# Ledger of designs, part 212: peptides against a protein of PDB entry 3HUF

Target 1, 320 residues: chain A of PDB entry 3HUF
Amino acid sequence: MWIIEAEGDILKGKSRILFPGTYIVGRNVSDDSSHIQVISKSISKRHARFTILTPSEKDYFTGGPCEFEVKDLDTKFGTKVNEKVVGQNGDSYKEKDLKIQLGKCPFTINAYWRSMCIQFDNPEMLSQWASNLNLLGIPTGLRDSDATTHFVMNRQAGSSITVGTMYAFLKKTVIIDDSYLQYLSTVKESVIEDASLMPDALECFKNIIKNNDQFPSSPEDCINSLEGFSCAMLNTSSESHHLLELLGLRISTFMSLGDIDKELISKTDFVVLNNAVYDSEKISFPEGIFCLTIEQLWKIIIERNSRELISKEIERLKYA

## One batch from the design tools (peptide; made by RFdiffusion4, then SolubleMPNN)

Design b2_p26_7_s4 (from b2_p26_7, 8 letters changed)
Fold by OpenDDE base, seed 3:
Structure b2_p26_7_s4 (fold): chain B 320 residues (1-320), chain A 26 residues (1-26)
Amino acid sequence: as target 1 above (320 residues)
Amino acid sequence: NEENNAEVFTEEEKEIIKKNEELLAK
């Protein structure tokens, strides 16, 4: 989201969030959802128009800012952004930091981008929330992104956490739920005068983790916990592969159970399968190898003695 | 033109302006 602050108390010493939308900026406007009052004699009654666009798909992957358009409202002394005069038709900016000078005002408005990108675990929740979140200037998507800051966990009561949730946790993203999204959607009015009133997602996350025994105590307890072990996996989601990498595993990929030959078995400590293959092909598993699902692996890695548990299971199946 | 501009600001806002003018005059 864009946040503005200013020197010389020309914004009354307050920081403000600018959501996607259009703002008239000037001396003789009242602060509301579409107006920004600036307290200076050196600016016009209506001086500039700020327009913040909704996030693009590219912004979800890059963590880049919503496009910030500035137009001077035909003022005597113009508007500058980053020491450059704004063009007659307005200019658009993708920089994360903007120094905005209104006319001869000696105090600058500073706009800065606070990155927030929300990944969803399922398409249904994305479809429900994406529009509202985009109107907050928050990029949203389903695919893994290095720019992801938050992850929406699907709360199916009594189900195991998904691979997406596991991976999000290990990546140290803030896991949130629908309750946080609901709260986030209501803050538009309260944050106009004070950007610090934005709800803290970390508190929500702490509560989720505290109340769910399916999470380890920290990501650090699991990262590289299986270093030195080797696995083979079915060519599955990128998230599954990255999850296994974060565990410190050496990974071989195969396309079908029929590709699991004696050579692969000789180099592999265990095989990771998706639930569908595990359930359907359990009777046809290769002899002498430990096969498990990611969910079964997760139940092991969250234990304090994960390495010992894995070693015992590997040994049990080598001698069976 | 300066007097008509003063009517738009609250007393608090006028104090901010005054303080800023004093800051810039130093």
Scores: peptide ipSAE 0.376, ipTM 0.811, DockQ to the pose 0.302
Fold by OpenDDE base, seed 1:
Formats: sequence, C-alpha cells, structure tokens
Structure b2_p26_7_s4 (fold): chain B 320 residues (1-320), chain A 26 residues (1-26)
Amino acid sequence: as target 1 above (320 residues)
Amino acid sequence: NEENNAEVFTEEEKEIIKKNEELLAK
C-alpha cells in the first residue's frame, strides 16, 4: 500500500494510506477519501492530482508498487517528484519512494510503498476477496511468489493444513485467515486519517498458530530440522519441493514409482509421495524403503523429537 | 493574494505554518 507522510507537519504530523483512486491535493481542500489537505501557504488551493492504480499481476510477482500518477493542476510553480518537474500531462511512477514537492513548499510529501502481497491457497477464496483487496492496493494471487508477504489459510474445521500453508509457514509468510480479510475491508475509511490504524496481521498470525496444534511454535523449529537426511519425491508441486528444501533435506526427484531402483533406495532415507499416489499404490511400495505423504511428514516435523521419530521409522522398515 | 490564504486555515493549522516559518528562518 502507498503511505504518505510529510515534513514540517504539512500533513498535520499524520501518515495516511492512499488506496487506489484519485486524490486532489492542495491547500484549500478538506481531507476525505478523495482529497488531501496540505498545510502550506506556498501551495495552490488545488495543486496536484494523485491517481493510484489498482495492482497489476506483475506487481504480485515483483512486490512493486501500484502505479502512482501525479498531475500538476496548472499551478504557478508546478510539482516535482524526485526533484524532476512533473510533465504538463502528468507522469506515472513505479518507484517505491517518491519525494513530492508542491510548488515552492520547502517541505516534501514523502510517499513510500509498504509491500503487501497476499497469496491464496485456493481459487475460491481468491475469487471472493481479490476485488476488495485490489481496491486496497494489495496484489493478490494463487501462485507462489517471492514477493508474497501474507498467505490466506482457509478455515475448514477439522481439516489438515495444506502443503501451501505448511510452506507459507516455513518461509515465514504471515498466515492470515478470512477474519483478518474482513477486518482489512472495514478499516478503509478509518485509515484515511491515520495509517497507524491499519490492522497488524501479526496478532492474527499469532492467534492462528496458538490455537491450531498443526503448527509448531516457530518456523525455526522446523527449518533444517531434517538436515543430513535424504529423500526422494515424485516430481509434483514446486511448493512441495521448496518445503522439503526448507526442512534441510537432500532431494532426489523421480517421475514414477518404477524409477525407484536399488541405487535410489541405497541413497534415500525415505520417499515422499502425494496423497493420490500414496493411497493408490501403498500396496506396491518397494521393500526396504519408508514411503510417506507430505502431511504425514508434517505431523512428524511438528514434533520436538522429529529427527528421532524419522530415524525410528527408517530403521523399522530396514529391519522389517 | 497571500491574505486570502490565511482565512482557509484553522488556528491549529496557522500555528503549524508559523512554526514552519520560524524553522526556516533559523
């Protein structure tokens, strides 16, 4: 989201979130959803127009800002952004930091991008929330992105957490739920006056972890917890691979269970399978190798003695 | 007109302006 603050209390010492939309900026406007008052004698009554676009798909992957358009409203002394005079037709900016000078005002408006990109675990929730979140200037998507800051967990009572949720947790993405999204949607008007009123996702995240026994206390409890072990996995999802990497596993990939030969077995402590393959082929697993699902692995990983538990299961199957 | 500029601000806003003018004069 875009946040503005200013030097010399020309914004009354307040920070403000700018959502996608159009703002008239000037001395003789009243602060509201479409106006930004600036307290200076050196600016015009109506000085500039700020237009913030909704996020693009590219912004979701890059964590880049919503496009920020600045137009001078034919003022005597113009408008500058990053020391450059705004063109007569206006200019668009994709920089994360904008120093906006209105006329001869010696104090600048500082606009900065606070990165927030929300990944959804399922398309249904994305479809439900994407429009509202985009109107907050929040990029949304389904695919994993290095720019992802938040991950939406679907609250289905009694369901196991998904691989996406597991991976989001381990990569230290803030996990949120629908309750947080609802809260975000309601604060849009209140944060106009003070950007500090924006709800912190950290409390929501803490509550999710605390109230769900499927999460360890910290990602650090699981990261590299299986260092020194080797696994083989079916070439399935990128998230599954990245999850296993974050556990510190050496990973070999195979395309079918038929590719699991004696050589692979000799180099591999266990095989990770998706649920469909595990359920369909459990009767035909190679002898002398421990096969499990990611969900079964997760249940072991969240235990404090995960290394001992894995070692016991590996040994049990070697001597069986 | 500079004079028409003063009527638009609240007393609090005028104090901000005054403080800023004093800050810049130093």
Scores: peptide ipSAE 0.378, ipTM 0.812, DockQ to the pose 0.339
Fold by OpenDDE base, seed 5:
Structure b2_p26_7_s4 (fold): chain B 320 residues (1-320), chain A 26 residues (1-26)
Amino acid sequence: as target 1 above (320 residues)
Amino acid sequence: NEENNAEVFTEEEKEIIKKNEELLAK
């Protein structure tokens, strides 16, 4: 989201979130959802127009800012952004930091981008929330992105957390739920005067983790917990691959169970399958190798003695 | 120009302006 602050208390010492929309900026306007009062004798009554666009799809993947447009309202001394005079038709900015100078005002308005990108595990939840979140200047999407800061859990996903949720947790993404999204949708008016009134997602996250036994106490309990083991991965998502990498596994990727010969079995500790393949191919599992789902692996990983547990299962099936 | 500007500010806003003028004069 865009946040503005200013030098010399020309914004009354307040920080303000600018959501997507249009703002008239000047000396003789009253602060509201479409106006920003600036307290200076050196600026026009109506000095500039700020327009913040809704997030683009690219912004979700890059964590880049919503486009920030500045137009001078035909003032005597103009408007500058990052020491450059704003053009007659206005200019658009994609920089994360903007120093805005209104006329001859000796104090500047500083706009900065606070990155917040929300990944959804469920397309139905994305469809429900995307419009509202985009109107808050928050990029949203389904696909994994290095720019994601928050992840929305799908509560309807049966008795186990999804691979997406597991991976989000290990990536140290802040996991949130619908309650946090509801709260975000209500803050739009209250944050006009104080950007610090933005809800803390970490409290929501802590509550989710505390109340769900499917999470370890921290990502650090699981990261590299299986270092030194090797697995074969069959018909899994990219998130599944990255999850197994974060566990410290050496990973081989195969197209079918038939690709696993005796030589590969000798070098591979276990095979990881998705649920559909695991259930359909149980009768076709290679002899002398331990096969499990990611969900079954996760149940082992969250235990304090995960290495001992997995070693026992490998030994049990290798000598059976 | 200065007189027309004074009528637009509240007393609180005038105090901010005064403090800023004092800050710039140092």
Scores: peptide ipSAE 0.374, ipTM 0.811, DockQ to the pose 0.339
Fold by OpenDDE base, seed 2:
Structure b2_p26_7_s4 (fold): chain B 320 residues (1-320), chain A 26 residues (1-26)
Amino acid sequence: as target 1 above (320 residues)
Amino acid sequence: NEENNAEVFTEEEKEIIKKNEELLAK
């Protein structure tokens, strides 16, 4: 989201969120959802127009800002952004930091981009929330992205957490739920979108982890916990691969169980399968190797003695 | 031109302007 602050209390010492939309900026306007009052004798009654665009698909992957347009409203002394005079037809900016000078005002308006990108675990929840979140200037998506700051967990009572949730946790992404999204939706209803009105996502996250025994105490308890072990991975997502990498595993990828020969078995500690393959092929597992699902692996990894538990299972099957 | 500018600001806003003028004069 865009946040504006200003020097010399010309914004009355307030930090304001600018959602996608159009704002008239000047001395003789009243603060509302479309106007920003600036307290200076050195600016015009109506001085500039700010226009913030909705996020693009690219912004979800890059964590880049919504496009910020500035137009001078035919003022005597013009408008500058980052020491450059705004062109006659207006200019557009994609920089994360904007110093906006209105006329001869000695104090600048500082606009900065606070990165917030929300990943969803399922398409149904994305479809429900994407429009509202985009209107807040928040990029949304389903696919893994290095720019993601938050991950929406789907709460199904009595179900295991998804691989997406496991991976989001290990990436130290803030896991949130629908309650947090509801709170975000209320922020836009304010007449003046003060940055202090943003709910604390970390409190939501702490409550989710505390109330769910499927999470370890911290990501650090699991990251590299299986360093030195080797696995073969079959028919898994990119998120599954990245999850196993974060555990410190050496990974070999295969297309079918038939690709697992005696040479591979000699070099591999265990095989990771998806649920469908594990359930259908149990009778056809290679002799002398430990096979498990990601969900079964996760249940072992969250235990304090995870390395000992895995070692015992590997030994049991190598000598059987 | 200066008099017509004074009518638009509240007393609180005039105090902000005054403080800023004093800050820049130092």
Scores: peptide ipSAE 0.374, ipTM 0.811, DockQ to the pose 0.329

Design b2_p26_8_s1
Fold by OpenDDE base, seed 5:
Structure b2_p26_8_s1 (fold): chain B 320 residues (1-320), chain A 26 residues (1-26)
Amino acid sequence: as target 1 above (320 residues)
Amino acid sequence: KKKEEEEKKLEEEQDKLAEEALEEAK
């Protein structure tokens, strides 16, 4: 999201969130959803127009800002952004930091981008929320991204957490739920005067973790917890691979269960499968190797004695 | 402090220009 602050008292000492939309900026406008009052005699009654675009799909992957357009409203002394005069037709900016000078005012408006990118675990929730979140200047998507700051967990009652949720937790993404998204949708008017009124997602996250026994106390309890073990996995998802890497596993990939030969078995402690393959092929598992699902592995990993538990399961099946 | 002094000086200059414009309009 874009946040503006200003030097001196020209913004009344307040920080403001700018959502996608158009704002008239000037001395003789009243603060509302479409106007930003700036208090200086050096500033025109109506000085500039700010236009913030909705996020692009690319912004979700890069964590880049919503495009920020500035137009001078034909003022005597013009408008500058980052020491450059704004062109007659206006200019667009993709920099994360903008110093906006209105006329000869010695105090600048400082606009900065606070990155917030929300990943969804399922396409249905994305379809439901994407439009509203984009109107808040929040990029949204389904795929894993290095720019992802938040992850929406879909709580299905009685289901295990998904691989996406497991991975989001281990990579220290803030996990949120639909209650937080609902709250975000209501703040648009209240944050006009004070950007600090933006809800803290960390409180939501703490509540999710506290109330769900499927999470360990911290990501650090699981990261590298299986260091020294080797697994093989079916090459099905990048998220599953990254999850197993964060556990400290040496990973081998195979394309089919038929590719699991004696050599692979000799180098591998266990095979990780998705639920569909595990359920369909359970009768066809190679002899002498421990096969489990990611969800079964996760149940072992969240235990304090995970290394002992997995060692016992490996031994049990090697000698069966 | 320096910026506040610059703003105050600009305000004084603008007030003076406004007074001059009001005198020229008489």
Scores: peptide ipSAE 0.030, ipTM 0.530, DockQ to the pose 0.032
Fold by OpenDDE base, seed 2:
Structure b2_p26_8_s1 (fold): chain B 320 residues (1-320), chain A 26 residues (1-26)
Amino acid sequence: as target 1 above (320 residues)
Amino acid sequence: KKKEEEEKKLEEEQDKLAEEALEEAK
């Protein structure tokens, strides 16, 4: 999201979030959803127009800013952005930091981009929320992204957490729920006056973790907890691979259970399977290897004695 | 059926965008 602040109290000492939309900026406007009052004798009554575009779909992967257009409203002294005069037709900016000078005002408006990208665990939830979140200048998506800041957990009562949720937790993404999204949708008007009224997702996250026994106390309890072990997995999911890497595992990949030969078994401590393959192929598992699902592995990893538990299962099968 | 097709299309679009972003980062 774009946040504006200003020097010399020209914004009354307040920070403001600018959502996608158009804003008239000047001395003789009233603060609302489409106007920004700036208190200076050196600026015009109506001085500039700011236009913030909705995020692109690619911004979800890059964490890049919504495009920021500045137009001077035919003022006597013009408008500058980053010490450059704004062109007659307006100019567009993709920089994360904008220093905006209105006329001869000695104080600048400082605009900075705060990255917020929300990943969804399922397409249904994304379809429900994407439009509203994009109108807040928040990119949304389904796939893993290095720019992802928040992850929406699907609340299914009594189900195990998904691999996406497990990975989001370990990569230190803030896990949120539908209650946070509902709250986020209501703050759009209140943050016009005070950007600090933006809800803190960390409180929501803490409540989720506290109330769900499927989470460890911290990601650090699980990261590298299986260092020194080797696993093999089906080459099916990037998130599953990244999850196992974060556990400190050495990973080999295979395409089918038939590719699990004596050589692979000799180099591997256990095999990680998806639920469908595990349930269908239980009878056909290679002898002398421990096979488990990611969900079964997760249940072991969240235990304090995870290394001992895994070692005992490996030993039982290697010496049987 | 129509909802499932829309969900699948959205997943395919996200996969494509992820691939493009990985190529632009190299």
Scores: peptide ipSAE 0.021, ipTM 0.434, DockQ to the pose 0.012
Fold by OpenDDE base, seed 1:
Structure b2_p26_8_s1 (fold): chain B 320 residues (1-320), chain A 26 residues (1-26)
Amino acid sequence: as target 1 above (320 residues)
Amino acid sequence: KKKEEEEKKLEEEQDKLAEEALEEAK
């Protein structure tokens, strides 16, 4: 989201979130959803127009800012952004940091982008929330990205956490739920006066982790916890592969269960399968190899003695 | 401190320009 602050007291010493929309900026406007009051005699009554666009699809992957348009409202001394005079028709900016000078005012408005990109685990929740979140200047998507800051967990009571949720946890993404999204949607008016009123997702995350026994205490408890072990994985989702990498596993990939030969078995401690393949092929698993699902692996990983548990299962099958 | 002095000077200049404009409008 865009946040503005200013030098001196020209913004009354407060920060403000700018959501997608249009703002008239000037000395003689009242702070509301479409106006930003700036207190300086060197600033025109109506000085500039700020227009923040909704996030692009690209912004979800890059963590880039919503486009920021600045137009001078035909003022005597103009408007500058990053020491450059704004053109007569206005200019658009994609920089994460903007120094906005209104007229001759020696105090600048500093606009900065706070990166927030929300990944959804399921398309239904994305469809429900995307429009509202985009109107907050928050890029949303289903696929993993390096720019992802938050992950929305599906609250299906009694279901196991998904691979997406497991991976989001291990990559230290802030896991949130629908309750946080609801809360986030309500603050839009209150944050006009004080950007610090934006709800902290970390408290929501802490509560999710604390109240759900399917999570370890920290990602660090699981990251590289299986270092030195080797697995084979059916060519499945990229998230599953990345999850196993974060566990410190050496990963071999195969295309079919028929590719699991004696050589692969000799180099592999266990085979990771998706649920569908595990359920369909469990009767035909090769002898002497430990096969499990990612969910079964996760149940072992969250235990404090995960390495010992895995070792015992590997040994059990070598001597069976 | 230097910026505050610059702002104060600009305010004084703007006040003067406002007074001049009010006198020209009379």
Scores: peptide ipSAE 0.032, ipTM 0.590, DockQ to the pose 0.035
Fold by OpenDDE base, seed 4:
Structure b2_p26_8_s1 (fold): chain B 320 residues (1-320), chain A 26 residues (1-26)
Amino acid sequence: as target 1 above (320 residues)
Amino acid sequence: KKKEEEEKKLEEEQDKLAEEALEEAK
């Protein structure tokens, strides 16, 4: 989200979030969803127009800012952004930091980008929320991204958490739910005068973790917890691979269960499968190797004695 | 005349504020 602050109390000492939309900036406007009052005699009654565009799909992957357009409203002294005069037709900016000078005002408006990118585990939830979140200047998507700051947990009552949720937790993404998204949608007007009133996702996250026994106490309890073990997995999702890497596993990939030969078995402690393959192929599992699902692995990982539990299961199946 | 005097007074106030801010930024 874009946040503006200003020097010399020209914004009344307040920070403001600029959501996607158009803002008239000047001395003789009243603060609302489309106007930014700037208190300086050096500033025109109507001085500039700021236009924040909705996020692009690329912004979800890069964590880049919503495009920021500035137009001078035919003022005597113009408008500058980063010491450069704004062109007559307006200019567009993708820099994360903008120093905006209105006319000869010695005090600048400082605009900075606070990254917030929400990953969804469920395409239906993305479809439901994407429009509203984009209107908040929040990029959204389904795929894993290094720019993701938040992850929407798919709540299915009585189901295991998804691989996406497991990975989001281990990579220290803030896990949120629909209740937080609803809250975000309602606070838009309250943050006009004070950007600090933006709802904190950490409280939502704490509540999710506290009330769900499928989460460990911290990501640190699981990260590298299986260091020294080796696994093989089907060349499936990148998230599954990254999850296993975060556990400290040495990972071998295979294309089919038929590729699991004696050599692979000799080098591998266990095989990780998705639910579909596990359920369909359980009769044809290679002898002498421990096969489990990611969800079964997760249930072991969240236990305090995960290493001992894995060792016992490996031993049980090597001698069966 | 009144608008020009107001505009000139606004310019003088702007120049003064610009000088004050240059001193505070040092």
Scores: peptide ipSAE 0.032, ipTM 0.576, DockQ to the pose 0.039

